# Peptides against a protein of PDB entry 3QIS: the designs that were tried, part 51

Target 1, 334 residues: chain A of PDB entry 3QIS
Amino acid sequence: PSLELSRREFVFENVKFRQLQKEKFQISNNGQVPCHFSFIPKLNDSQYCKPWLRAEPFEGYLEPNETVDISLDVYVSKDSVTILNSGEDKIEDILVLHLDRGKDYFLTISGNYLPSCFGTSLEALCRMKRPIREVPVTKLIDLEEDSFLEKEKSLLQMVPLDEGASERPLQVPKEIWLLVDHLFKYACHQEDLFQTPGMQEELQQIIDCLDTSIPETIPGSNHSVAEALLIFLEALPEPVICYELYQRCLDSAYDPRICRQVISQLPRCHRNVFRYLMAFLRELLKFSEYNSVNANMIATLFTSLLLRPPPNLMARQTPSDRQRAIQFLLGFLL

## One batch from the design tools (peptide; aimed at target 1 D181)

Design b2_p20_7_s3 (made by RFdiffusion4, then SolubleMPNN; from b2_p20_7, 9 letters changed)
Fold by OpenDDE base, seed 3:
Structure b2_p20_7_s3 (fold): chain B 334 residues (1-334), chain A 20 residues (1-20)
Amino acid sequence: as target 1 above (334 residues)
Amino acid sequence: SEDEELFRKIREEFRKLYYE
């Protein structure tokens, strides 16, 4: 069997978080026999492509003289955004199009990724006084490494020896402040806040706005701004409540004094973000007659975002663990 | 509370940083 391919090189320019890009090509069976094609893993790979790439169809049959269109879809989700922001991964791949009893055909995928504040650590963002797109990529790497070291020192209760780090970090990420301050000003009376989904186009505009500017006002509806906050919290590489404290939060869920003590042990930026969000959410709850927001709904929604199980325990989360996690957050909302 | 005071302080610090 043999194939003719209309194209073998694909370039995905300016790839962004949550923005789908598509490139198409044709494959034609120029042989005299039916053939089965499939995308196959390279040597030592578990998957035929990187997590941000998809082929559609990824396999099929072609009769003699048949042609099929294949779509190459690039989509950066929360699962790929962090490794692309750090430059650990890049918009580069090689796809192997295999024919049963035939040859392998290689497709080259290339392009560039544009960094996002979504999927960046709270520690790194607290060091970024300017939009992430204004920060040189080399400096982003340094900020992530330094932020990791500060997190570890903070968790170990090591007194920071050198207060001489020239720039005082922000108390919370500017992106969290922008989102929450907008919602606090404009959304306290918004009916069905956090219950109505935002618009996808508005979400993209909000992401692009936060990545590139410090706006006076965030664009889009209050629902889109509220959903952007949820997406931001979901995309964090480390949740607002660090994985190291997850079990202690569950164990303390029915003792409000111990709950406060557990939160006091968070890294400074994580603790400040948690306390800042809880103060904001308590303010929203005062307007429950207008916004239809209640403590149980908010606790249930934010628990999955703020208090995620460590990756090694995710498959073992019981309904009891979920209820304890909700109860932990309820103690800060009531 | 201490959290409402933190919330107020953060808002004031960011207002000074970006809009003054």
Scores: peptide ipSAE 0.688, ipTM 0.973, DockQ to the pose 0.904
OpenDDE base, seeds 1, 2, 4, 5: peptide ipSAE 0.681, 0.682, 0.673, 0.683; ipTM 0.972, 0.972, 0.971, 0.972

Design b2_p20_7_s4 (made by RFdiffusion4, then SolubleMPNN; from b2_p20_7, 9 letters changed)
Fold by OpenDDE base, seed 3:
Structure b2_p20_7_s4 (fold): chain B 334 residues (1-334), chain A 20 residues (1-20)
Amino acid sequence: as target 1 above (334 residues)
Amino acid sequence: SEDEELFREIREEFRKEYYE
């Protein structure tokens, strides 16, 4: 069997978080026999492509003289955004199109990624006074490394020795401040806040706005701004409540004093973001007659975002653990 | 509360950093 491919090189320029890009090519069976094709993993890979890439169809059957269109879809989700922001991964891959009893055909994927504040650590964002797209990639790497070291020192309760001339970090990320201050000003009376989805186009505009500017006003509806906050919290490489404290939050869920003590042990930026969000959400709850927001709904929604189980425990999360996690958060909303 | 004070403080700090 043999195939003819219309194209073998693909370039995805200016790839962004949550923005789908598509490139298409044709494969033709120029042989005299039917053939089955599939994308196969390279040696030592578990998947035929990186998590941000998909082929559609990824396998199929071609009769003699048949032609099929294949779409290569690039989509950076929350699962790939962090490794692309850090430059640990890049918009580069090689796909192996295998023909049963035939040859392998190699496809080259290349391009560039544009960093996002979505999927960046709270520590790095607190040190980032300017929009992420204004920060040189080399400085982003340094900010992430330094932020990791600051987090470790904070968790170890190591007294910072040398307050060297490092710029004082922000108390919370500017992106969190922008989103929450907008919602606090304009969305307290918004009916069905956090219950109505935003518009996808508005979400993209909000993401691009936060990545590139410090606006006076966030674009889009209150629903889109609210959903952008949820997406931001979901995309964090580490949740607002650090994984190390997850079990202690569950164990303390019915003791408000211990709950406050657990939160006091968070790294400064995580603690400030948590307290800032709780103050905002308590303010929204005062307007429940207008916005239809109640403590149980908010606790249920935000618990999955703020208090995620560590990756090694995700498969073991019980309904009881979820209820304890909700109860933990309720103690800060009531 | 201490959280409402922090919320106010953060809002005032960011106003000074970005809009003054």
Scores: peptide ipSAE 0.666, ipTM 0.969, DockQ to the pose 0.881
OpenDDE base, seeds 1, 2, 4, 5: peptide ipSAE 0.661, 0.658, 0.654, 0.654; ipTM 0.968, 0.968, 0.968, 0.968; seed 2 fails the geometry check

Design b2_p20_8 (made by RFdiffusion4)
Pose (drawn by RFdiffusion4):
Structure b2_p20_8 (pose): chain A 293 residues (1-134, 168-310, 319-334), chain P 20 residues (1-20)
Amino acid sequence: PSLELSRREFVFENVKFRQLQKEKFQISNNGQVPCHFSFIPKLNDSQYCKPWLRAEPFEGYLEPNETVDISLDVYVSKDSVTILNSGEDKIEDILVLHLDRGKDYFLTISGNYLPSCFGTSLEALCRMKRPIRERPLQVPKEIWLLVDHLFKYACHQEDLFQTPGMQEELQQIIDCLDTSIPETIPGSNHSVAEALLIFLEALPEPVICYELYQRCLDSAYDPRICRQVISQLPRCHRNVFRYLMAFLRELLKFSEYNSVNANMIATLFTSLLLRPPPSDRQRAIQFLLGFLL
Amino acid sequence: SPSFEEIHNEISEEIEELRE
């Protein structure tokens, strides 16, 4: 049971939020007998690697002496973007490739991460006047820029918030917001609209803070009480919520053109603005509908 | 509740200062 590896060290340079990278290498069974390989957790872990990293394939069977290409894939999603933004985690790791009844092969993962305004808290973004990788703001300039673009160009946009944008443009928009305060956000209206949804989803703390979440559901049927729960939010969260509710009410005026109705808004934005740490789903859409109408 | 344009213009004052 022996393996030959084309390489054991891999570098993921300039890793960005939601941008896929692949580092590929070849495994060859140079032994005399067939072998089983698999990636294993390091002593006392649950997984063989961190969430932003994946091996494809992560296990297999090799006769002497077939070869197999292994893809080490890095993808920073909403689950890891905040800890990598913060520096609580780095683009580094060790993969232990394990031969069943044999040697262990140690693969070193290194590289660097570029922080994004996406996955950054509303509070910190309101404190930063300049782009992240170039008195606090009422709302983060990034969300204002996305909403400003949609307000200017997308009020009459057919199927706004119902058609997915382009992956390439989403990344261009994110990099644009990370590095600049542009005159115009690049990309189609559908891309800018989706980037807004991704922005809200990627917030480490939702627009409606987690501890106020349950109170919102309980209060869902009393508009006077719902507004008061909103008053308990920190200034920046309260402002973003009010700003978005005003923006969505503005879009509802053009529903005959942009097909944006209360039904779609409620089911789309409720889960983004109001996340927990069933029929609560109903009190939640009721909570949000109370502001839209 | 205030209109979106009223809220948006008040915020725009801050953003426009950043562009200058």

Design b2_p20_8_s1 (made by RFdiffusion4, then SolubleMPNN; from b2_p20_8, 7 letters changed)
Fold by OpenDDE base, seed 5:
Structure b2_p20_8_s1 (fold): chain B 334 residues (1-334), chain A 20 residues (1-20)
Amino acid sequence: as target 1 above (334 residues)
Amino acid sequence: MPSFEELFNEIKKEIEELKK
């Protein structure tokens, strides 16, 4: 069997978080026999492509003289955003299109990624006084390394050495402040806040706005701004409550004194963000008559975002663990 | 715990300085 491919080189320019890009090509059976095609892993890979790439269809049959369109879809989710922001991964891949009893055809994927404040650590964002798109990639790497070292020093209760004239970190990321400021000013009376989904186009505009500017006003509906806050918290590489404290939060869930003590052990930026969000959500609950928001709904929604199980425990999360996690957050909302 | 307004006003000053 043999195939003719209309294209073998694909370039995805200006790839962004949550923005789907598609490139299409055709495969034609120019042989005299039916053929089965599939995308196959390279020798050292478990998957035929990187997590941000998909082929559709990834397998199929072609009759003689049949032609099929294949879509190469590039989509950066929360699962790929952090490694692309750091430059650990890049918009580069090689796909192997295999024919049963035939040849392998190689496809080259290339492009560039535009960094996002979504999927960046709280520590790095507290050091980032300008929009992420204004920060040189070399400085982003340095900020991530410094952020890792600060987190480790904080967990070890080491006094920050007065290392040199490094600018004082922000108390919270400017992006979180901008989202919460907007919601506090304009969304306290918004009916069905956090219950109605935002618009995808508005979400993209909000992300682009936060990545490129420090706006006076965030674009989009209150629902889109509210969902952008949820997406931001979900995309954090380390949740607001660090993975190291997850089990201690569950164990303390019914003791408000111990819960507060556990939160006091968070890194400074994580602790500030947690306290700021809890203070905002308590304020929002005063407007429950207008916004239909209650403590149980908020605790349930934010538990999966703020108090995530470590990746190694995610598959083992019991209904009891979920209830304890919700109860832990309820102790800060009531 | 500090009020939301207290926390908000402390952070607001830092962010407003970044806009200058």
Scores: peptide ipSAE 0.402, ipTM 0.922, DockQ to the pose 0.905
OpenDDE base, seeds 1, 2, 3, 4: peptide ipSAE 0.398, 0.394, 0.392, 0.379; ipTM 0.922, 0.920, 0.920, 0.917

Design b2_p20_8_s2 (made by RFdiffusion4, then SolubleMPNN; from b2_p20_8, 7 letters changed)
Fold by OpenDDE base, seed 5:
Structure b2_p20_8_s2 (fold): chain B 334 residues (1-334), chain A 20 residues (1-20)
Amino acid sequence: as target 1 above (334 residues)
Amino acid sequence: EPSFQELHEEIAKEIEELRK
């Protein structure tokens, strides 16, 4: 069997977080026999492509003289955004289109990624006084390295050495403050806040706005701004409550005094963000008559964002563990 | 604990400095 491919080289320019890009090509059976095609892993890979790439269809049959369109879809989710922001991964791949009892066809994927404040660490964002698109890639690497060292120093309860020339970090990321400022000013009386989804086009505009500017006003509806805050918290590589404290939060969930002691052990940026968000959510609860927001709804929604199980425990989370995690957050909302 | 307003206004000063 043999195939003719209309294209073998694909370039995805200016790839962004949550923005789908598609490139299409055709495969034609120019042989005399039916053939089965599939995308297959390379020798050292478990998957036929990187997590941000998909082929559709990824397998199929072609009759003689049949032609099929294949879509190559590039989509950066929360699962790929962090490694692309750091430059650990890139918009580069090689796909192997295998023909049963035939030969392999190689497809080259290339392009560039535009960094996002979404999927960047709280520590890096507290040091980042400019929009991420204004920050040179070399400085992003330095900020991530410094952020890792600060987290480790904080976990060890080491007094920050007076490293005399580093600019003082922000108390919280500017992006969190901008989202919360908008919600506080304009969304306290918004009916069904955090219950109505945002618009995808508005979410993309909000992300692009936060990546490129320090706006006076965030574009989009209150629902889109509220969902952008949820997406931001979901995309964090380390949740607001660090994985190291997860079990201690569950164990303390019914003792408000111990809960406060656990939060006091968070790294400075994480602790500031947690206290700030809890203060904001308590403020929103005063407007429950207008916004339909209650403590149980908020605790249930934000638990999966702020108090995530470590990746190794995620598959083992019991209904009891989830209820303890909700109860832990309720102790800061009431 | 400080009010939300107090925390938000304290952080606002840092953000206003970034706009200068």
Scores: peptide ipSAE 0.762, ipTM 0.980, DockQ to the pose 0.880
OpenDDE base, seeds 1, 2, 3, 4: peptide ipSAE 0.761, 0.762, 0.761, 0.761; ipTM 0.980, 0.980, 0.980, 0.980

Design b2_p20_8_s3 (made by RFdiffusion4, then SolubleMPNN; from b2_p20_8 with S1D P2R N9S E13K E20K)
Fold by OpenDDE base, seed 5:
Structure b2_p20_8_s3 (fold): chain B 334 residues (1-334), chain A 20 residues (1-20)
Amino acid sequence: as target 1 above (334 residues)
Amino acid sequence: DRSFEEIHSEISKEIEELRK
């Protein structure tokens, strides 16, 4: 069997977080026999493509003189955003289109990624006084390395050495403040806040706005701004409550004194963000008559975002663990 | 626990300085 491919080189320019890009090509069976095609892993890979790439269809049959359109979909989710922001991964791949009893056809994927504040660590964002798109990539790498070292020093209770004229970190990321300031000013009386989904186009505008500016006002509906806060918290490489404290939060869930002591052990930026968000959510609960927000709904929603199980425990999370995690957050909302 | 208004006002000063 043999195929003709309309294209073998694909370039995805200006790839962004949560923005789908599609490139299409045609495969034609120019042979006299039916053929089965599939995308196959390279020798050292478990998957036929990187997590941000998909082929559709990824396999199929072609009759003689049949033509099929294949879509190459590039989508950066929360699972790929962090490694692309750091430059650990890039918009580059090689796909192997295999024919049963035939040849392999190689497809080259290339492009560029535009960094996002979504999927960037709280520590790096507290050091980032400008929008991420204004920060040189070399400085992003340095900020991530410095952020890792600060997290480790904080966990070890090491006094920050007075290392030189490093600008004082922000108390919380400017992006979190921008989202919370908007919600506090405009969304306290919003009916069904955090219950109604945002609009996808508005979410993309909010992400682009936070990546490129420090706006006076965030664009979009209150629902889109509220969902953008949830997406931001979900995309964090390390959750607001660090993975190292997860089990201690569950063990303390019914003792408010121990819960506060566990939170006091968070890295400074994580602790500040946690206290700020809990104070904001308690403020929203005062407007429950208008916004339909209650403590159980908020605790249930934010538990999966703020108090995530470590990746090694995620598959083992019991209903009891979920209830303890909710109870832990309830102790800060009531 | 500190009020939201107190925490938010303190942080707001730091962010408003970034706009200058």
Scores: peptide ipSAE 0.742, ipTM 0.979, DockQ to the pose 0.942
OpenDDE base, seeds 1, 2, 3, 4: peptide ipSAE 0.740, 0.742, 0.742, 0.742; ipTM 0.979, 0.979, 0.979, 0.979

Design b2_p20_8_s4 (made by RFdiffusion4, then SolubleMPNN; from b2_p20_8 with S1M N9S E13K E16N R19K)
Fold by OpenDDE base, seed 5:
Structure b2_p20_8_s4 (fold): chain B 334 residues (1-334), chain A 20 residues (1-20)
Amino acid sequence: as target 1 above (334 residues)
Amino acid sequence: MPSFEEIHSEISKEINELKE
């Protein structure tokens, strides 16, 4: 069997969080026998491609003189955004198109990623006084390393030494403040807030706005700004309630005094963000007659974002654990 | 617990200093 490929080199310029890019090419069976093609893992890989890449179709049959179009789809989800923001991963891959009883054909994927405040740690964002696209990549790496060390010091209840002229971290990320300030000013009376989805085009504009500027006004509808806050919280590499405290939150869910004590043990930035969001959500609940927002809806929605099970326990979360997690958050909304 | 307005006003001062 033999294939002809219309293209073997693909460049994806300016890849962004949640922005789909597509490149297409053709494969043709120039042989005289039917052939089966598939994308296969390289020798040391478990998957045929990186998590941000997909081929469609990834396998198939070609009759003699048949041609098929293959789409290479690049999409940075919440599952890939953090490792791309840190520069641990890059928009580079090699695909192996295998022909059964035939040859391997190599495809080169390259490009560049544009960093996002989405999928960046709360600790790094509290140190980031400029939009992420203005921050040199070298400084982003240093900010993540310093943020990890400060998180560990905070968990150990080590008093931050007055280490030198490092700028004082923000109380909360500016991006969270921008989203909350907009929602507080314009969305308190918005009917079906957090129940109506945003528009995908507006969500992309909001993400690009937060990545590139400190705006006076966020673009888009109140629904899109509300959904952008949910996406931001979902994309955090570590949830607002750190994984180390997850079980203690469940165990304390029916004791409001212990719940407050558990929250007091969060790292400073996580604790500030949690208190700020809970204060904001309690403020929205005062407008329930106008915005149709109630404590049970908010607790159910935000629990999955703020109080995520550790990755090793995610597949084992019981309905009882989910109810305890909701009850924990309700104790801060009521 | 402090009101939302109290917390938000305190944080707003710090964020507004970033725009200057």
Scores: peptide ipSAE 0.713, ipTM 0.974, DockQ to the pose 0.940
OpenDDE base, seeds 1, 2, 3, 4: peptide ipSAE 0.710, 0.711, 0.711, 0.712; ipTM 0.974, 0.974, 0.974, 0.974

## One batch from the design tools (peptide; aimed at target 1 K129 V180 D181 N272)

Design b2_p21_1 (made by RFdiffusion4)
Pose (drawn by RFdiffusion4):
Structure b2_p21_1 (pose): chain A 293 residues (1-134, 168-310, 319-334), chain P 21 residues (1-21)
Amino acid sequence: PSLELSRREFVFENVKFRQLQKEKFQISNNGQVPCHFSFIPKLNDSQYCKPWLRAEPFEGYLEPNETVDISLDVYVSKDSVTILNSGEDKIEDILVLHLDRGKDYFLTISGNYLPSCFGTSLEALCRMKRPIRERPLQVPKEIWLLVDHLFKYACHQEDLFQTPGMQEELQQIIDCLDTSIPETIPGSNHSVAEALLIFLEALPEPVICYELYQRCLDSAYDPRICRQVISQLPRCHRNVFRYLMAFLRELLKFSEYNSVNANMIATLFTSLLLRPPPSDRQRAIQFLLGFLL
Amino acid sequence: SAEDFFEEMHAEMKEEVEELR
């Protein structure tokens, strides 16, 4: 049971939020007998690698002496973007490739991460007047820029918030917001609209903070009480919530053109603005509908 | 109102963003 590896060191340079990278290598069974390989957790872990990293395939069977290409894939999604933004984690790791009843092969993962305004908290963004990778703001300039674009160009946009944008444009929009305060956000209206949804979803702390979440559901049927729960939010969260509710009410005025109705808004934005750490889903849409109407 | 609030906050942010440019 022996393996030959084309390489054991891999570099993921300039890793970005939601941008896929692949580092490929070939495994060859140079032994005399067939072997089984698999990636294993390091002593006392649950997984063989960190969440932003995956092996494809992660296990297999090789006769002497067939070869197989292994793809080491890096993808920073909403689960890892905040810890990599913060530096609590780095683009580094060790993969242990294990031969069943044999040697272990150690693969070193290195590289660097580029922080994004996406996955960054509303508070920190309101404190930063310049792009992240160039008195606090009422709302983060990035969310203002996305909403400003949609307000200017997308009020009459057919199927706004119902048609997915382009992956390439989403990345261009994120990089644009990470590095600049542009005159115009690049990409179609559908891309800008989706980037907004991704922005809300990627927030480390939702627009409606986690501890106020349950109170919102309980209070869902009393508009006086719902507004008061909103008053308990930090200034930047309260402002973003009010700003978005105002923006969504503005879009409802053009529903005959943009097909944006209360039903779709409630089911789309409730889970983004009001996340927990069933029928609560119903009190939640009721909570949000109370502001829209 | 929500409309007045949006117009005021959005305009204020526009001035601030232009200064930052």

Design b2_p21_1_s1 (made by RFdiffusion4, then SolubleMPNN; from b2_p21_1, 13 letters changed)
Fold by OpenDDE base, seed 2:
Structure b2_p21_1_s1 (fold): chain B 334 residues (1-334), chain A 21 residues (1-21)
Amino acid sequence: as target 1 above (334 residues)
Amino acid sequence: SAEEYFRKVSSELAEIIASLR
């Protein structure tokens, strides 16, 4: 069996968080026998491609002189955004198109990724006084390393060195403030806030706006701005409540005094963001007659974002654990 | 109060972020 491929080299320029890109190519059976094709893992890989790449179809049969279109889909989700922001991973891959009892055909995938404030740590964002697209990649790496060290110092209750007034971290990331300030000003009376999905095009505009500028106003509907806040919180490499405190939050869920003590143990930036978000959500609850937002809905929605189980425990989360996590947040909303 | 805290932090950040533009 043999195939002819219309193209073997693919370039995905300016790949962005949550923006789907597609490239298509044709495969033709130029042989005299039917063939089965499949994308196969390389010798050291568990999957035929990186998590941000997909082939469709990834397998199939071709009769003699048959032609099939294959789509290569590039999509950066929350699962790939952090490693692409740091430059640990890149928009580069090699696909192996295998023919049953035939040859291997290699496809080269290349491109560039544009960093996002989505999937960046709270610690790095508190230090980042410019839009992420204005920050050199080398400085992003330094900010992540410094952020790790400051998180550790904060947990150890080490007094921050008197960094000059120009180097002081923001109390809350500018991106979180921009989203929350917009919602507080314009969305308090929005019916079904956080219950109605935003528009995908508006979400992309909001992400691009936050990555490239410090806007006076965020573009899009109140629903899109609200969903952008949810996406931001979901994409955080570490949730607002650090993984190390997850079990303590569950164990304290019915004791409001212990809950407050657990939150006091968060790193400074995480603690500030948590307090700021809870204060904002309490303000939204005052407008429940207009926005249809209640404490149980908000607690249920934000629990999955703010109080995520550690990756090793995700498969074991019980309905009881989820209820305790909700109860923990309710103690800050009421 | 939570309201006073929210307004204070929001106002302080508004001033800082305005200076970053």
Scores: peptide ipSAE 0.627, ipTM 0.967, DockQ to the pose 0.938
OpenDDE base, seeds 1, 3, 4, 5: peptide ipSAE 0.593, 0.611, 0.598, 0.627; ipTM 0.963, 0.965, 0.964, 0.967

Design b2_p21_1_s2 (made by RFdiffusion4, then SolubleMPNN; from b2_p21_1, 13 letters changed)
Fold by OpenDDE base, seed 5:
Structure b2_p21_1_s2 (fold): chain B 334 residues (1-334), chain A 21 residues (1-21)
Amino acid sequence: as target 1 above (334 residues)
Amino acid sequence: SMEEYLRKVSSEMRKIIEELR
């Protein structure tokens, strides 16, 4: 069996968080026998492609002289954004198109990724006084390394050594402040806030705006700005409540005094963001007659974002654990 | 209060961001 491929090299320029890109090519059976094709893992890989890449179809059957279109879809989700922002991963891959009882055909994927404040750590963002697209990649790496060290020191209750002439970190990320300050000013009376989805085009504009500027006003509807806040919180590499405190939050869920003590042990930036968000959400709840927002809805929605289980426990989360997590947040909303 | 905290943080951050623009 043999295949002809219309193209073997693919370039994805300016790949961004949540922006789908597609490249297409054709495969043709130029043989006299039917062919089964599939994309297969390389020798040491568990998957045929990186998490941000997909082939559609990834397998199929071709009669003699049949042609099929294959789409290569590049999409950076919350699962790939952090490793691409850090430069740990890149928009580079090799796909192996295997022909049953035939040859392997190699496809080269290349391109460039544009960093996002989405999927960047709270610690790094507190140090970023400029839009992330203005920050040199080398400095992004340094900021993430320094941020990791400061998180560890904060968790260990180590006194910061003399903060050399390094600029004082922001109390909260500018991106969170921009989103929350907008919602506080313009969305307190918005009907069905956090219940109505935003527009995908507006979400992309908000992301691009936060990545490239410090806007006076965020573009889009209040629903899109609200959803952008949810997406931001979901994309954090470390949740607002650090994974190390997850179990302690569940264990303390019915004791409001212990809950406050657990939150006091968060790294400074995480603790500030948590308190800022809780203060905002409490203010939003005063307008429940206008915005249809209630404490149970908010606690349920934000629990999965703020108090997510560690990756090793995610598959084992019980309904009881979820209820405890909700109860923990309710103690800060009521 | 939590409202006073929200207003304080918002005011402090606004000043910083206005200086960064």
Scores: peptide ipSAE 0.463, ipTM 0.939, DockQ to the pose 0.886
OpenDDE base, seeds 1, 2, 3, 4: peptide ipSAE 0.460, 0.452, 0.456, 0.445; ipTM 0.938, 0.936, 0.938, 0.936

